# Peptides against a protein of PDB entry 8HF1: the designs that were tried, part 65

Target 1, 320 residues: chain A of PDB entry 8HF1
Amino acid sequence: NVMLYATKPTEVMVSFPHQEQVLTVTRLISAEIEKFYVSLDLMNIGVQPIRRSKSLQCLRDPSKKSFVKQLFNDFLYQMKEYGIYAASIAIISLIVEFDIKRRQAETLSVKLMHRTALTLCEKIRHLLVQKLQDMTYDDDDDNVNTEEVIMNFSTPKVQRFLMSLKVSFADKDPKDICCLVFVERRYTCKCIYGLLLNYIQSTPELRNVLTPQFMVGRNNISPDFESVLERKWQKSAIQQFRDGNANLMICSSVLEEGIDVQACNHVFILDPVKTFNMYVQSKGRARTTEAKFVLFTADKEREKTIQQIYQYRKAHNDIA

## One batch from the design tools (peptide; made by RFdiffusion4, then SolubleMPNN)

Design b2_p14_2_s3 (from b2_p14_2, 5 letters changed)
Fold by OpenDDE base, seed 4:
Structure b2_p14_2_s3 (fold): chain B 320 residues (1-320), chain A 14 residues (1-14)
Amino acid sequence: as target 1 above (320 residues)
Amino acid sequence: SPLSYEPPELIPEP
């Protein structure tokens, strides 16, 4: 029961230009992944021993190839939606995952498959880091984590998001801030968290103001594959946000899982609102006096976004 | 160059 508290948040929209220009590096990375998929389809990994573990994941990907493709497709989505800088953080998560899977491989063929994926991730990481360094005129400063580099290698959506954070929270008391950032995909939470850590550290007006945390929903597919560490980390992240030790939480689908977070004064919706439930649940967290509910939309989708919000408002008023 | 800051647009009540 999200109590329909009588105080409606101020609903605002931030528009951003559609990025038409695909950089040469993003085309090269996409082509390398496509070439890898052709090679992956030709790999004979044999029949894997079905571990009698009741995990639905073993049922969905008996070949373990679809999971590899899923991780690279998720990476390609992050690179497109958030930019090269976000992609440089996202690729590290793939490297970690493929190294774990390589070490856990029961067969030589599966070990080789994950090793080949890992080698591609290291090549992609090098291409991304090299492109981030192209803006540093001084060959000696390996610091690709400046405000300038982050802004220039982020999509217009992410640029507007970061500027909205800076203007909203510059030089404020950390105790007066309770911010949620909603993203569509689980893996995006960690990527945007890493980006925000670097942005906050590079932005003097935010360094002692914003303390970010992230939360990923429970893995409905395999609660047994959530490492004990991930579950402990999620509980700690929520507790830090409840205690005010973190004042910005990045989350995906948190509200469907019955995770209660406090009333917030800012709710940012970084990705398109795809469902009425997501609209009601996310808006229902902006419950303080003068709370803001901030949407991000491409200029080309502005009118469609406004009409969708009107439909959701109408549907909300008809049920309330 | 990065975008300039633009203030959020109010989504009016219908």
Scores: peptide ipSAE 0.444, ipTM 0.925, DockQ to the pose 0.856
Fold by OpenDDE base, seed 5:
Structure b2_p14_2_s3 (fold): chain B 320 residues (1-320), chain A 14 residues (1-14)
Amino acid sequence: as target 1 above (320 residues)
Amino acid sequence: SPLSYEPPELIPEP
């Protein structure tokens, strides 16, 4: 019986201060979205015919208004959790989604609803970009993608994450890096990916060192909305990470869905660990001899996080 | 101003 001493990764914690970004622009954006919800509730989009496909979403809101509200609520969450810079990336995904839905609209009323949502997204994008430009003297859109702008318009959590990447990987050989970044929500993967591309490009010590990719788990709620393109993208992203063409993978719940990725030397948990399964599966990917498992926590939640990790360690040792 | 860098702390054994 070779007891494969599963080399337990070094578990470390990075604390960050809980600062609410009390920016006038954030309050203005939230107020514009709330005004839009009032207008959206007054829109007569008709009773949409129940399409025979028993997709759970068609059963919940035949009006498609709930889906529009969900996308804006997801955006508001990203703006709060990751900051204004991340929100400027996230809003582009809403613009793309509403433009597609506007073009695919079967009725004039649904087309107008998605057009109104798109117009609001363009207004929000302008307000965000204008706020990022307040730190730049030059009107060039590329000047908002500096390390300084990214850091100043990111939440304390994202600032600590970016600093941890810079210190961990500055001037290293790309082949010696196999990094996972876990986030809670699907849409966060693409947002943090876009942020990391700009941060790596603006940070000389990380240029040609980190090659990020993202994967999103399967949409268990509506397999009908998983485009053939999204499934192809996920397969390509996983293959690039396996082949070493990408050395940093951003993922949400992917391990719970049984997607097998290689053994990693770094695992970052950017959002709180909410389940024992997430803890075991994410930690179980940090399998190299010197592997690091890095947790991010607000200072106010530090003790609660430590106690939760002790409970998970105990439960894991009782099963092993 | 962005936060200063702080090194990660080891989560002790209980």
Scores: peptide ipSAE 0.442, ipTM 0.926, DockQ to the pose 0.832
Fold by OpenDDE base, seed 3:
Structure b2_p14_2_s3 (fold): chain B 320 residues (1-320), chain A 14 residues (1-14)
Amino acid sequence: as target 1 above (320 residues)
Amino acid sequence: SPLSYEPPELIPEP
């Protein structure tokens, strides 16, 4: 019995300076969203038509306003954690969601609410794109997707992440790459996917080397609210990654949901490791002989992160 | 200005 010593991945840390990028544009956007919340609280969206019991009706009206606030709060989080460039991608997802909900609105008041949210998203998109164009001499929208613009309008965390990808994968054979990128939030998967598509296209050394996909974890909300389209996309993305047609997968809590992904040679943890389960599951995917497990930490949180990893290593060895 | 590249630090065994 050759005990195949499971080769433990090399655990490494990338530090980044904690910069609160307090730009005038981010303050303006935050203030416009706060004004919108005040207006949204004053909106009477009426009692929705009864297809289910009276007790579920009183919960439906708060749920539509709360969902609008959730999308804008998630957008504000993306802008803070990943930067203005990532926010310009994230706002497109909100525009699509509010346009769908506007079309599906059963009442004029709900239709007006989603229209007002959509108008705010278009204003935010314009403010973000205008700020990205401040570095370009040419008025063409395509000029905002350069490596330089992406790097300058990304947070220090995202800059270190993109540099780590470039150094790790420049001019490599696509077949030798199996990379996972873990993020905390569902909406971050789509945002970082859009950012990576533009970054890879703008970076010659990564063109035809990296083919990204993303997988969104199942909504903790009932499987009934996952669109048939989202479930088809998830199945297609997993299959492309298994077949080697994609070699970089962006995931949220997907591994907690029992999705079997192949053994990878690189695992990047872009957001803080908050749970023991996240540590074990993400590290457990780095199974090749030269596998790397890469953590990103703010300089101020470096010591706390190292201590947390030692606690997780101890707890993992006590269970194994 | 974008950050300079810094190599990853090895997390030692305790």
Scores: peptide ipSAE 0.436, ipTM 0.922, DockQ to the pose 0.853
Fold by OpenDDE base, seed 2:
Structure b2_p14_2_s3 (fold): chain B 320 residues (1-320), chain A 14 residues (1-14)
Amino acid sequence: as target 1 above (320 residues)
Amino acid sequence: SPLSYEPPELIPEP
């Protein structure tokens, strides 16, 4: 029980200006997704065979349309919360997912639905990449992954996060680093992982210093083949982090589910701390000497965040 | 332009 450990990390706050990246491209993408939802609602995917129900009753599977909408809603959230650069990485995950679902489709109608979703993802990818290239003078695709492009197309929160990493870890020994990064949503782990890979590669002071990994919470909904691959990935990522082959781990609620990781010297909370459990579990990982617990907050939410942390501290002390 | 670096603020003890 993490609550039994008297962890006294230094709790710090990084503020960022609340600026929504309201670009024409983000509005266009949002409008294209909304148009797609209208089209998706009109699609007749027919009756789907329920493989595991003993009942011969083919039901219309609204879950297939719901899943498609969930992925696009998750993408829209990433684009809003992390910026266009993060969205360019997030869209690749949707492309992969919809291509898998398209190939696994048991009916032509479901195959067509996933194909239509995939076509939209490719259009979105093109719009995002084109916007990233607008700042690069060179038409070379490799030039979109520079520190400058990453920073300019990231939200203020992500900019402050990346700067905090750079200042905290520039030219340090990789062995002295044990960093956790907490995010609210499971899909954000992979998006921030991809962003960090590119940022570290573009930042000389972090090259060979930071080796990121990510953990995605278990999807309890579908024990299908995808869940086996996700479980294998999680085990490998955790093992690499334990062995010191990775020194930065991006996590969602996975650590709340009782996955034990080593004591860390840095814990970054990239998204708002919404629960007392999240506060205790994440803070409880910052156990080394001089451990830092870093919160990110919008300037407008600074006071509210401080008050929330005081409430959580009080509640933690009342249980200890 | 990207933001400038700002040092983290200590969350004081209440």
Scores: peptide ipSAE 0.450, ipTM 0.926, DockQ to the pose 0.850

Design b2_p14_2_s4 (from b2_p14_2 with P1S E4S V10L)
Fold by OpenDDE base, seed 5:
Structure b2_p14_2_s4 (fold): chain B 320 residues (1-320), chain A 14 residues (1-14)
Amino acid sequence: as target 1 above (320 residues)
Amino acid sequence: SPLSYQPPELIPDP
C-alpha cells in the first residue's frame, strides 16, 4: 500500500472589506422590482389546469409567479454580492429566460406577465449600462468592458478575486494552469464567466493565458428546464477542461454530483464554504505538489472563517 | 477607486 501522501494544498485566505455599495442606481432597481412584485400579485393569470405533467414545477407554482420572483431575487442577490458590472451580465440571462417563457406561454395572461417582466429587465439593463458609461467618455458599448470599469463596478470580493487571478497567472504558460473557481449558485457561474471573459480580453497579461469555461450542476429540481442544448454544452465544457482547451472552470456544486475533473493547481472558493462536504471535495481537487486552496472572506467574518476551517481540518484528519 | 492588491494570508495550523 503506497500511502500516496495526498499532498495537502496550501490553504490561504484573501480578506476584503465589507463595503455596502450604496449606489442610487441599485436602490432605484430594487424599488422598481418591489413595485413590479405588487403589480405581479394583482395579475389574474387564472388557475392553470394542473397538467398531469410530472414536472415538480407545475406542482410548486401553478401560477408561475413564484418563478418570476425567484429570477428577480436571484438577480438582486447577484447585484449585491458581485456588483453592478456582474448585474449587467446577469440581467441578460433574465431577458433570455423571460423571452423563452413569453414565447412558450399557453395563455394570454401568462404571456403578458412575462412581457411585463421583460420590459422591467430592459429598463434595468438600460439603468446599469448607463451607470457603467458614466466612467466612459465615448457612448460605444465596448468601452464599458475595460479593466477599469470592471474593477470600479465590482464588489470588494470580486476586485480581490480578479487581482488574485492577475497576480497568480500574469504571463504564465497556459499549460501550467489548471484552475477551479467554486461559487454557491448555478446562475453565478454564467455571470462570473461573462465577467472573466471581458476582464481577460481587457487585461493583456491574461490574454491568451486564461481560457475560462463554466459548468452548472444538473437541475435535480426540474429536468424539464435543462434544455438538450444546456446538457450538451455542460458535457462539452467538461471535455474542453479535461482536454486542456480550457484551463479555468467556474462551477457550482459539481463535486456533490460526482463530476470527475482533473487534478488542479489552483482552487478558488469565491463564496463562503457552507458544508464540510464542499470543503473536502473542493480541497480534494487541489492535488498538485504546489496546489493552492484560496478562500475569500469579508474582514468581519475572518475569525469565524478561520475557526470553521480549523473544524473542517480536524474532521478531515479524523476520517483520513 | 478599486482596492489595492493584498497578498493571500496563510491559514495557520491551530
Scores: peptide ipSAE 0.482, ipTM 0.937, DockQ to the pose 0.869
Fold by OpenDDE base, seed 3:
Structure b2_p14_2_s4 (fold): chain B 320 residues (1-320), chain A 14 residues (1-14)
Amino acid sequence: as target 1 above (320 residues)
Amino acid sequence: SPLSYQPPELIPDP
């Protein structure tokens, strides 16, 4: 009986200073979104025909206004948690989504609502890009994607994450890398993916080393709201990661949904581990020899994070 | 100024 001692991953923690980056531009953007919410609440979008419900009574689709507010609230979260550079990428996703919704609008009032949201996103994009350009001498849009600009306009958490990637993977063979990056929110996957593409392209030691992909968990709400494009993207991304054509996967809740990915040598937890299930599922992917499980924590939450990990280790050993 | 690199700290067994 060769007791296959399942090699437990090395659990490590990276601390970062808790700095609320209170920039004038972030205050201005937040105030413009709040003004827009007041305007949005006053908009009469009329009765929306709900295609599915035979019941005549639920004619008010609060869902269209609530969806617009959800996207801006998710954007404000990305700006706070990841910084201005990540926000400049996140806003492009909102622009694309509101332009699609504007074109698909069944009524003039809904078309106008999505047009007003789109105009606000374009204003926010301009304010963000202008702030990124304040560090560049040249007005060329391409100069905002440098390692220096990315680092200076990212939160301390994102700075520590990017430095940890650079030190871990500089000049390594791409075939020896199988990395997972876990984030809490669906929209963060795409935002951090765009940030990593630009960071890898600006960092010579990583350009031919890291090939990122992202996977979004299935929307718990309805498989009917997943576009055919999103499902095709998820299938392509997971296949590229299985085939070794991608060696870094950014994911949210993917393992909770039973998506099987290969054994990895690195697992990064970019956001706080909030559940025992998230801890077990993410740690359970770090299965190779010398695998690392890397947590990121604010300095003020360090002791609380360590105690939470000890509780999760105990609970995991009691079930095993 | 961006942060300097900080090496990961081992989380020991209790």
Scores: peptide ipSAE 0.473, ipTM 0.933, DockQ to the pose 0.857
Fold by OpenDDE base, seed 4:
Structure b2_p14_2_s4 (fold): chain B 320 residues (1-320), chain A 14 residues (1-14)
Amino acid sequence: as target 1 above (320 residues)
Amino acid sequence: SPLSYQPPELIPDP
C-alpha cells in the first residue's frame, strides 16, 4: 500500500514558456497525415474474417483503420508535446509497427493499407531528418544526435527536463540515483527513452552516470497480443532497475498494475497530473530521505497546476 | 536558442 507511507518528498515545479513553434515542417507533416486520413477513409478493405481469437482488439477495430489513425494521432501528439527531435524517434516505432502489420496482412487490401501508411512514415522521417540536418553547417557530419540538435529541436518542456536531469545528476555516483520519469502515453515511454539515450551519450557529465530503461504498462486490451518479446523486455527492464543496472526508469501508469518498484530519490512528472490516483501513486514512489517530486508546467498553466496540487494534497491528508 | 537552466520552484505547503 503506497498510501500508508506518508513520506513527504519535496514537491517542486519547473515552469516552461508556452512556445507554439509552428514550424513549416510540422505544418507539412500534419497536412500529409490529414490527406492520408481522407485517402484511408476511401479505401475499401472489405469485411475482414473475424478470427475467433477472443482478442478485444478485433472487437474495437474490425476495419483495422482506427488503429492506423491511433498510431498517427499518437505521433502528432508526441511531435507537439516533445518536439521534432522526439518525433524523429517516434516515427521509427510507427515504421516498425506498420511493417509488422503489412507482413501479417491476410488480404491484399489490408496489405496495401499498411504499405501506404509505411510510405507516409518514411516521407515524414525524411522531412524530420532533413530539418534536423539544417542546423549542421558541416555537410559531412550526418550526426543529428548532438546535445545542441536535441536541445534546439525539443519543446521548452523537454529542454527544461533535460537541463533538470543534467544539473541533478552531473558527475554523481550511479548507485546514489534512483529516478522515475512518468509520462501519460505508452508510446511516449519508447520515444523519451530513445531521446534520453542520445542525450546521455552526447552529455559527458551523464554518460557513465545515467543508465535509462523504459517500461510500458500491460496492454489491458489484449495481453495475448503483447509479443512474448515485449513481455520479456518489461520483466528484464524491471529486474535491471531493481538490481541497480538501470537507475532511471521511464514509465506510464505502471503503478495501477501492481508493479512494485523500489523507493526512489527522484520522481519526474513530465506530463500533466490528470488524476488524484496518479498523484498519490507517483508521489508515493519518492520515499527516500530528501526525495524530490518534480512537476513540469507551462507558465500559462502555473497557477492552475499549483491549485490542482493543493487540492490533491488536501484530499490525500483527508484520507491518510 | 535553447532555454537556460531554471532552478525548480518549491511548491509551498498551503
Scores: peptide ipSAE 0.479, ipTM 0.936, DockQ to the pose 0.868
Fold by OpenDDE base, seed 2:
Structure b2_p14_2_s4 (fold): chain B 320 residues (1-320), chain A 14 residues (1-14)
Amino acid sequence: as target 1 above (320 residues)
Amino acid sequence: SPLSYQPPELIPDP
């Protein structure tokens, strides 16, 4: 029982200014996605064969359109919550996913739908990369991955997070680091992972200090669609973190699913703690001596966050 | 300009 053995980590909060990056590019991208949704709703993808139903009745598969919309909605969320730089990484994941779905398409209409989604992702990628390049004098893709570009095109939350990592782990022994980073959404794990790879590579003080991995929670809605590759990758990532080959793990609800990770000295909660279970499970991983549990909050939500933590502490003490 | 570093604030016990 994780609750019974939880050491009391030092609970700390990092505040950030609530500034929405209301850039012209983000508005353009949002408008292009909205136009695409209208077009997507008008697309006749026909009747899809139900592979798993013994029913010979071909049904219209709204799930395919719903999945496309889900991916773009998750992208829009990442762009809003983490910024343009994170969005430039997130869009690559959509490109890969839609290309896979395009190749796996059993019908020409479904193939065309995924192709149209892919073309939109390529346009979005171009708009994002072009905006990142506006700060770089050189057209080289490598110049967009600097600490300066990452910081300038990240939200205040992500900026505070990256600075907190830099100050916490600069020039430390990698063996002394066991860090968890919790995010709300599964797709954010990969996005923040890619951002951290580039940030660590661009930050000399973190080079060879931090080795990130990520874990995505199982798709509880459709565990059957979880690829064998995704499952293998999750097992490998967990093993690398256990073996100390990775010392920073980005995860979502994975710990709530009973995936056991080692006792950590740092737990970062990048997104708001929405549930008591998330609070207990994440805090319960900060088990080493002098373990830190770090929350990120908008300045406007500071008091609400503190009150929520007090409620969770009370509820935890009433059960302990 | 990016934000400067801000040290974490302790969440006191109530």
Scores: peptide ipSAE 0.484, ipTM 0.936, DockQ to the pose 0.851

Design b2_p14_3_s1 (from b2_p14_3, 4 letters changed)
Fold by OpenDDE base, seed 2:
Structure b2_p14_3_s1 (fold): chain B 320 residues (1-320), chain A 14 residues (1-14)
Amino acid sequence: as target 1 above (320 residues)
Amino acid sequence: KPLEYVPPELIPEP
């Protein structure tokens, strides 16, 4: 029982101003995705050949179009919640995914659909990178990965998160650090990981201190070859964190599924705690002496967040 | 400009 052995971590909150990134580039990107959805709905992808093992129903696989829309909707979420810098990393994950799906396409129509999605991702990438370069005098791609660019093109939430990491871990011994970062969505793990790699590399006080890793939940939708690679990668990432080769792990609800990770001294909750289970499982990882459980909340949601934590504390004490 | 650092607030015991 994870609850019986948990030392009470110090529960702290970092507030951030609610700022919607009203950038012209974000509006353009959203409009291009919406235009693409209209085009996608008009695409005839035909009848998909059913893999031989399940029944003869010629289901138009609405799952293929729905998957494309899901990836772009998740991208739009990353751009909104974490900023255009995180979006520039998130779009690369979409490019990789659509390129894989394009290569694996069993029909010309499906291949064309993924090619069209990929072309849109490249356009979005260009728009994002161009906007990041507006702060740099030199056109070199490496110049967009500075601490200044990362901070200026991140949401207030991400800015407070990065500053909290810097202050918490600057010039510390990497062996003394066992940090978890919880995010709501599996795709956020990848973009926050990429953002952290660049931020750590651009922050001298953190370069030899933090070694991030991420873990993504199992894709329950398709037990395809991709799910085997993801499972292998997930095992490797967890092992690196257990062995101390990584000291910061970005994770989603995957730890709720009973993945055993070490007792941590820091747990950051980057996204709102939406469930009692998430609260208990994430807080239950902050078990070392002087462990910190850090919540991030918009100023406007501060009171609501505090009340929610009080309800979760009460419910936790009633079952302990 | 990026936000300044703000120290974490203790969530009080009720």
Scores: peptide ipSAE 0.467, ipTM 0.935, DockQ to the pose 0.866
Fold by OpenDDE base, seed 3:
Structure b2_p14_3_s1 (fold): chain B 320 residues (1-320), chain A 14 residues (1-14)
Amino acid sequence: as target 1 above (320 residues)
Amino acid sequence: KPLEYVPPELIPEP
């Protein structure tokens, strides 16, 4: 009943050309990761002691290798979906994670495994930064964070997203903005957050207008696997968004039951809407007068996206 | 080259 009187947001779509730009650097990085997987499979890290603590599902030996492979697979996904500029930000998160795991290593073999992964991440970082510098005459690290470099080394999807933000929010009062950005994957939140910080800082019309935050959905994995730091950071980010100290929030999951977030005037769906729940819950945050719900789709998937939205609208009306 | 701006298209009611 209360859902029937909510002002329906204006649902809009932004199309982008499907360009599989296979850069030589992305092929080289992928080949180096595959070589590393072969070496990782040959590493004997020894039987991990099963500490029978009831709460710690003792991740057997395969789980430490599988976690390393997961991080590199998520990196490869981000490089493909968002571009090499986003990948240069994403690789820093892998470096930080592998350095933490290296310090926390209980055995020399596990320490060596994380050190080898870290060495590969540093090599990947140098290859990415060198490619970003190919557009700059000056070798200064600060010159790679320009609007031009960000746009040229981002995928067509990310370019359309950044342009849509610029046109939507240029020179507006920051108090009049309440924006959500939904992405599919947990690690994408932090990557797109870092990209947006650099883009906003390089774009005069947005510098004092947009203040981004991110929020990672709780893993369906036990709250025991969330670091105390991650939980504190999530609580702080939500509070800043409630207080209006942040006006753009990046989310990988629909804001779970119990995260009361204010009515938003803009909701951007950067990745494909894969589920009815994602559609209803993300759209349900666009509740202000004249609220916009913005989808991004490849031109080849345009018709399929429209038909999927019609199915979700029908299903939503059948339950209302 | 970066893409040109394209305005969002309204998704009509079916």
Scores: peptide ipSAE 0.465, ipTM 0.933, DockQ to the pose 0.862
Fold by OpenDDE base, seed 5:
Structure b2_p14_3_s1 (fold): chain B 320 residues (1-320), chain A 14 residues (1-14)
Amino acid sequence: as target 1 above (320 residues)
Amino acid sequence: KPLEYVPPELIPEP
C-alpha cells in the first residue's frame, strides 16, 4: 500500500486593513442609482409573461425590473469590495447587457426601460473615468491604466492581492506557474480579469510572465439564459489553461462538478471561504509538492478566519 | 497612498 502522501499545500494568510471608501464619487453614484430605482418603480412595462422552467422555479424574466435592479446592486457590491478602478471595468459589462436587452426588447416600454438604464450606466462610467483621471495630467483614457492609478483606486484587499502576485511571480518562467484565483461571484471573474490585464500590462516584471483567463460557472438559474457565446468562451478559456497558453485562471467559487483543471502550484482565495465544500475543492487544486494556498482576510476577521480554517482542517481529516 | 507589502503569514497547525 503506497500511501500516496497527498502533499498538503502550505496554507498562508494575507491580512488587509478594513477601509471604507469615503469617496464623494461613490456617494454620487449610489444616489443616482437610488433615484433611478424610484423612476423604475413608476415605469409601466406591462404584465411580463411568467415563463415557468420545467423545474417549477419561476424563471425571473430578464426583462423584469428586478433583473435591472440586480445588475446595479451587483455593480455597487463590486465598487465597494474591489474599488472604483474595478467598478470602471464592471460598468462596461452592464452597458453591454443593457444594450443587448434594449435591442432585443419586444415592446416600446421595455426598450425605454433598458435605454434609461443604459443612459445611467454611461453617466456612471463618465463619473468613474473622470475620478481616475484626477491622478493623470493627460485626458487620454490609456493614462488611467497605470500601476499607480490601479493601486490607488483599488480596495486594500485588491492592493494586497496585486502585491502578492507581483512578489510571487516577478521575472519567473511562465511554464513554472499554474495559478487559480477564486472569487465568490460570477460577475467578479470578468471584472478581476480586466483589472489583471491592465495591471500586468502596466507592470514590466509581470509582462510575458502572467497570462490570465477567466472561467464563469454555469448560470445556476437556467442554461437557457447563458448565451452560446459565453459557453464557447468558457470552453476556450479552460482549454487554453490546460494547454499552458494561460497560466492564471479566475474562477467563481462554483467549481462545477466536472471542470477538471490540472494540479496547480498556487491557489488564491480572494473572497471569504464560506463553506467546507469550497475549502476542500479549492485547496484540492493545490496539488504540487510546493503548492501554496493563500487566503485574504480583513484584520478584524483574522481570528475568525483562522478558527474557521481549523474547523475545516479537522472536518477534512475526519473524512480522509 | 497604496499599502506597503506584507509577507504572507503561515496558518499554524492547531
Scores: peptide ipSAE 0.473, ipTM 0.937, DockQ to the pose 0.860
Fold by OpenDDE base, seed 4:
Structure b2_p14_3_s1 (fold): chain B 320 residues (1-320), chain A 14 residues (1-14)
Amino acid sequence: as target 1 above (320 residues)
Amino acid sequence: KPLEYVPPELIPEP
């Protein structure tokens, strides 16, 4: 039980300026997704065969339209919260998902719906890549993965996060690092993982120092839809982190499922701490003597974040 | 231009 550990990590905050810089490309992408939603609502997909899955409680989207909208809404969130560079990685995950769904489609109408979603994802990918290339003289897709491009096309939050990693871990022994990065959403784990791989590879001081992995919780969607491959990958990622073959793990709210992860010396909270349980569970992983618990906050939300942490500390002391 | 590094601020005990 994580609450029983009297861990007192050093709690620190990194502030970042709130930039509402709505780039023209992000407005264009949002407008294309909204046009697609109008078209999607007009699609007649017919009655989907209800495969009686044993768990009656899975909110199966009977139309499969809400799931498509959820993926694009998650993409729009990632583009807003993490930036255009992160969005260029996130869109690939949508392409893969919609291609799987297109191939698994039991009807022509469902196949067409997923094909239309794929066509939109490829258009969005092109718009994102073209915008990343505005800083490069060369049309080569590999040239968009530089430290400069990553930093310039990331949100202020992500810039502060990457700089905090660089300063915290530059030229350190990989064995002395045990880092957790908490994010709110499942799809953000993979997006931030891809961003970190490219950033670490572009940053000499972090090359061979940080080896990232990600873990995704069991989908609240029936265990029947978790590919055997995803479940194997999750088990492998956790084992690599336990064995020290990975020293940075990106997690969503998965720690509620009792995944025993070792004591960490760094815990980064990239997204706002929305619940007391998230605070206690994430802080309870920072168990070493010099463990750091790092929060990221917009300057406008700094005071509110401090007050929220004080309330969580009080509530934790009242239960302990 | 990317932001400059800012050191983390300690969240003191109240």
Scores: peptide ipSAE 0.464, ipTM 0.933, DockQ to the pose 0.869; fails the geometry check

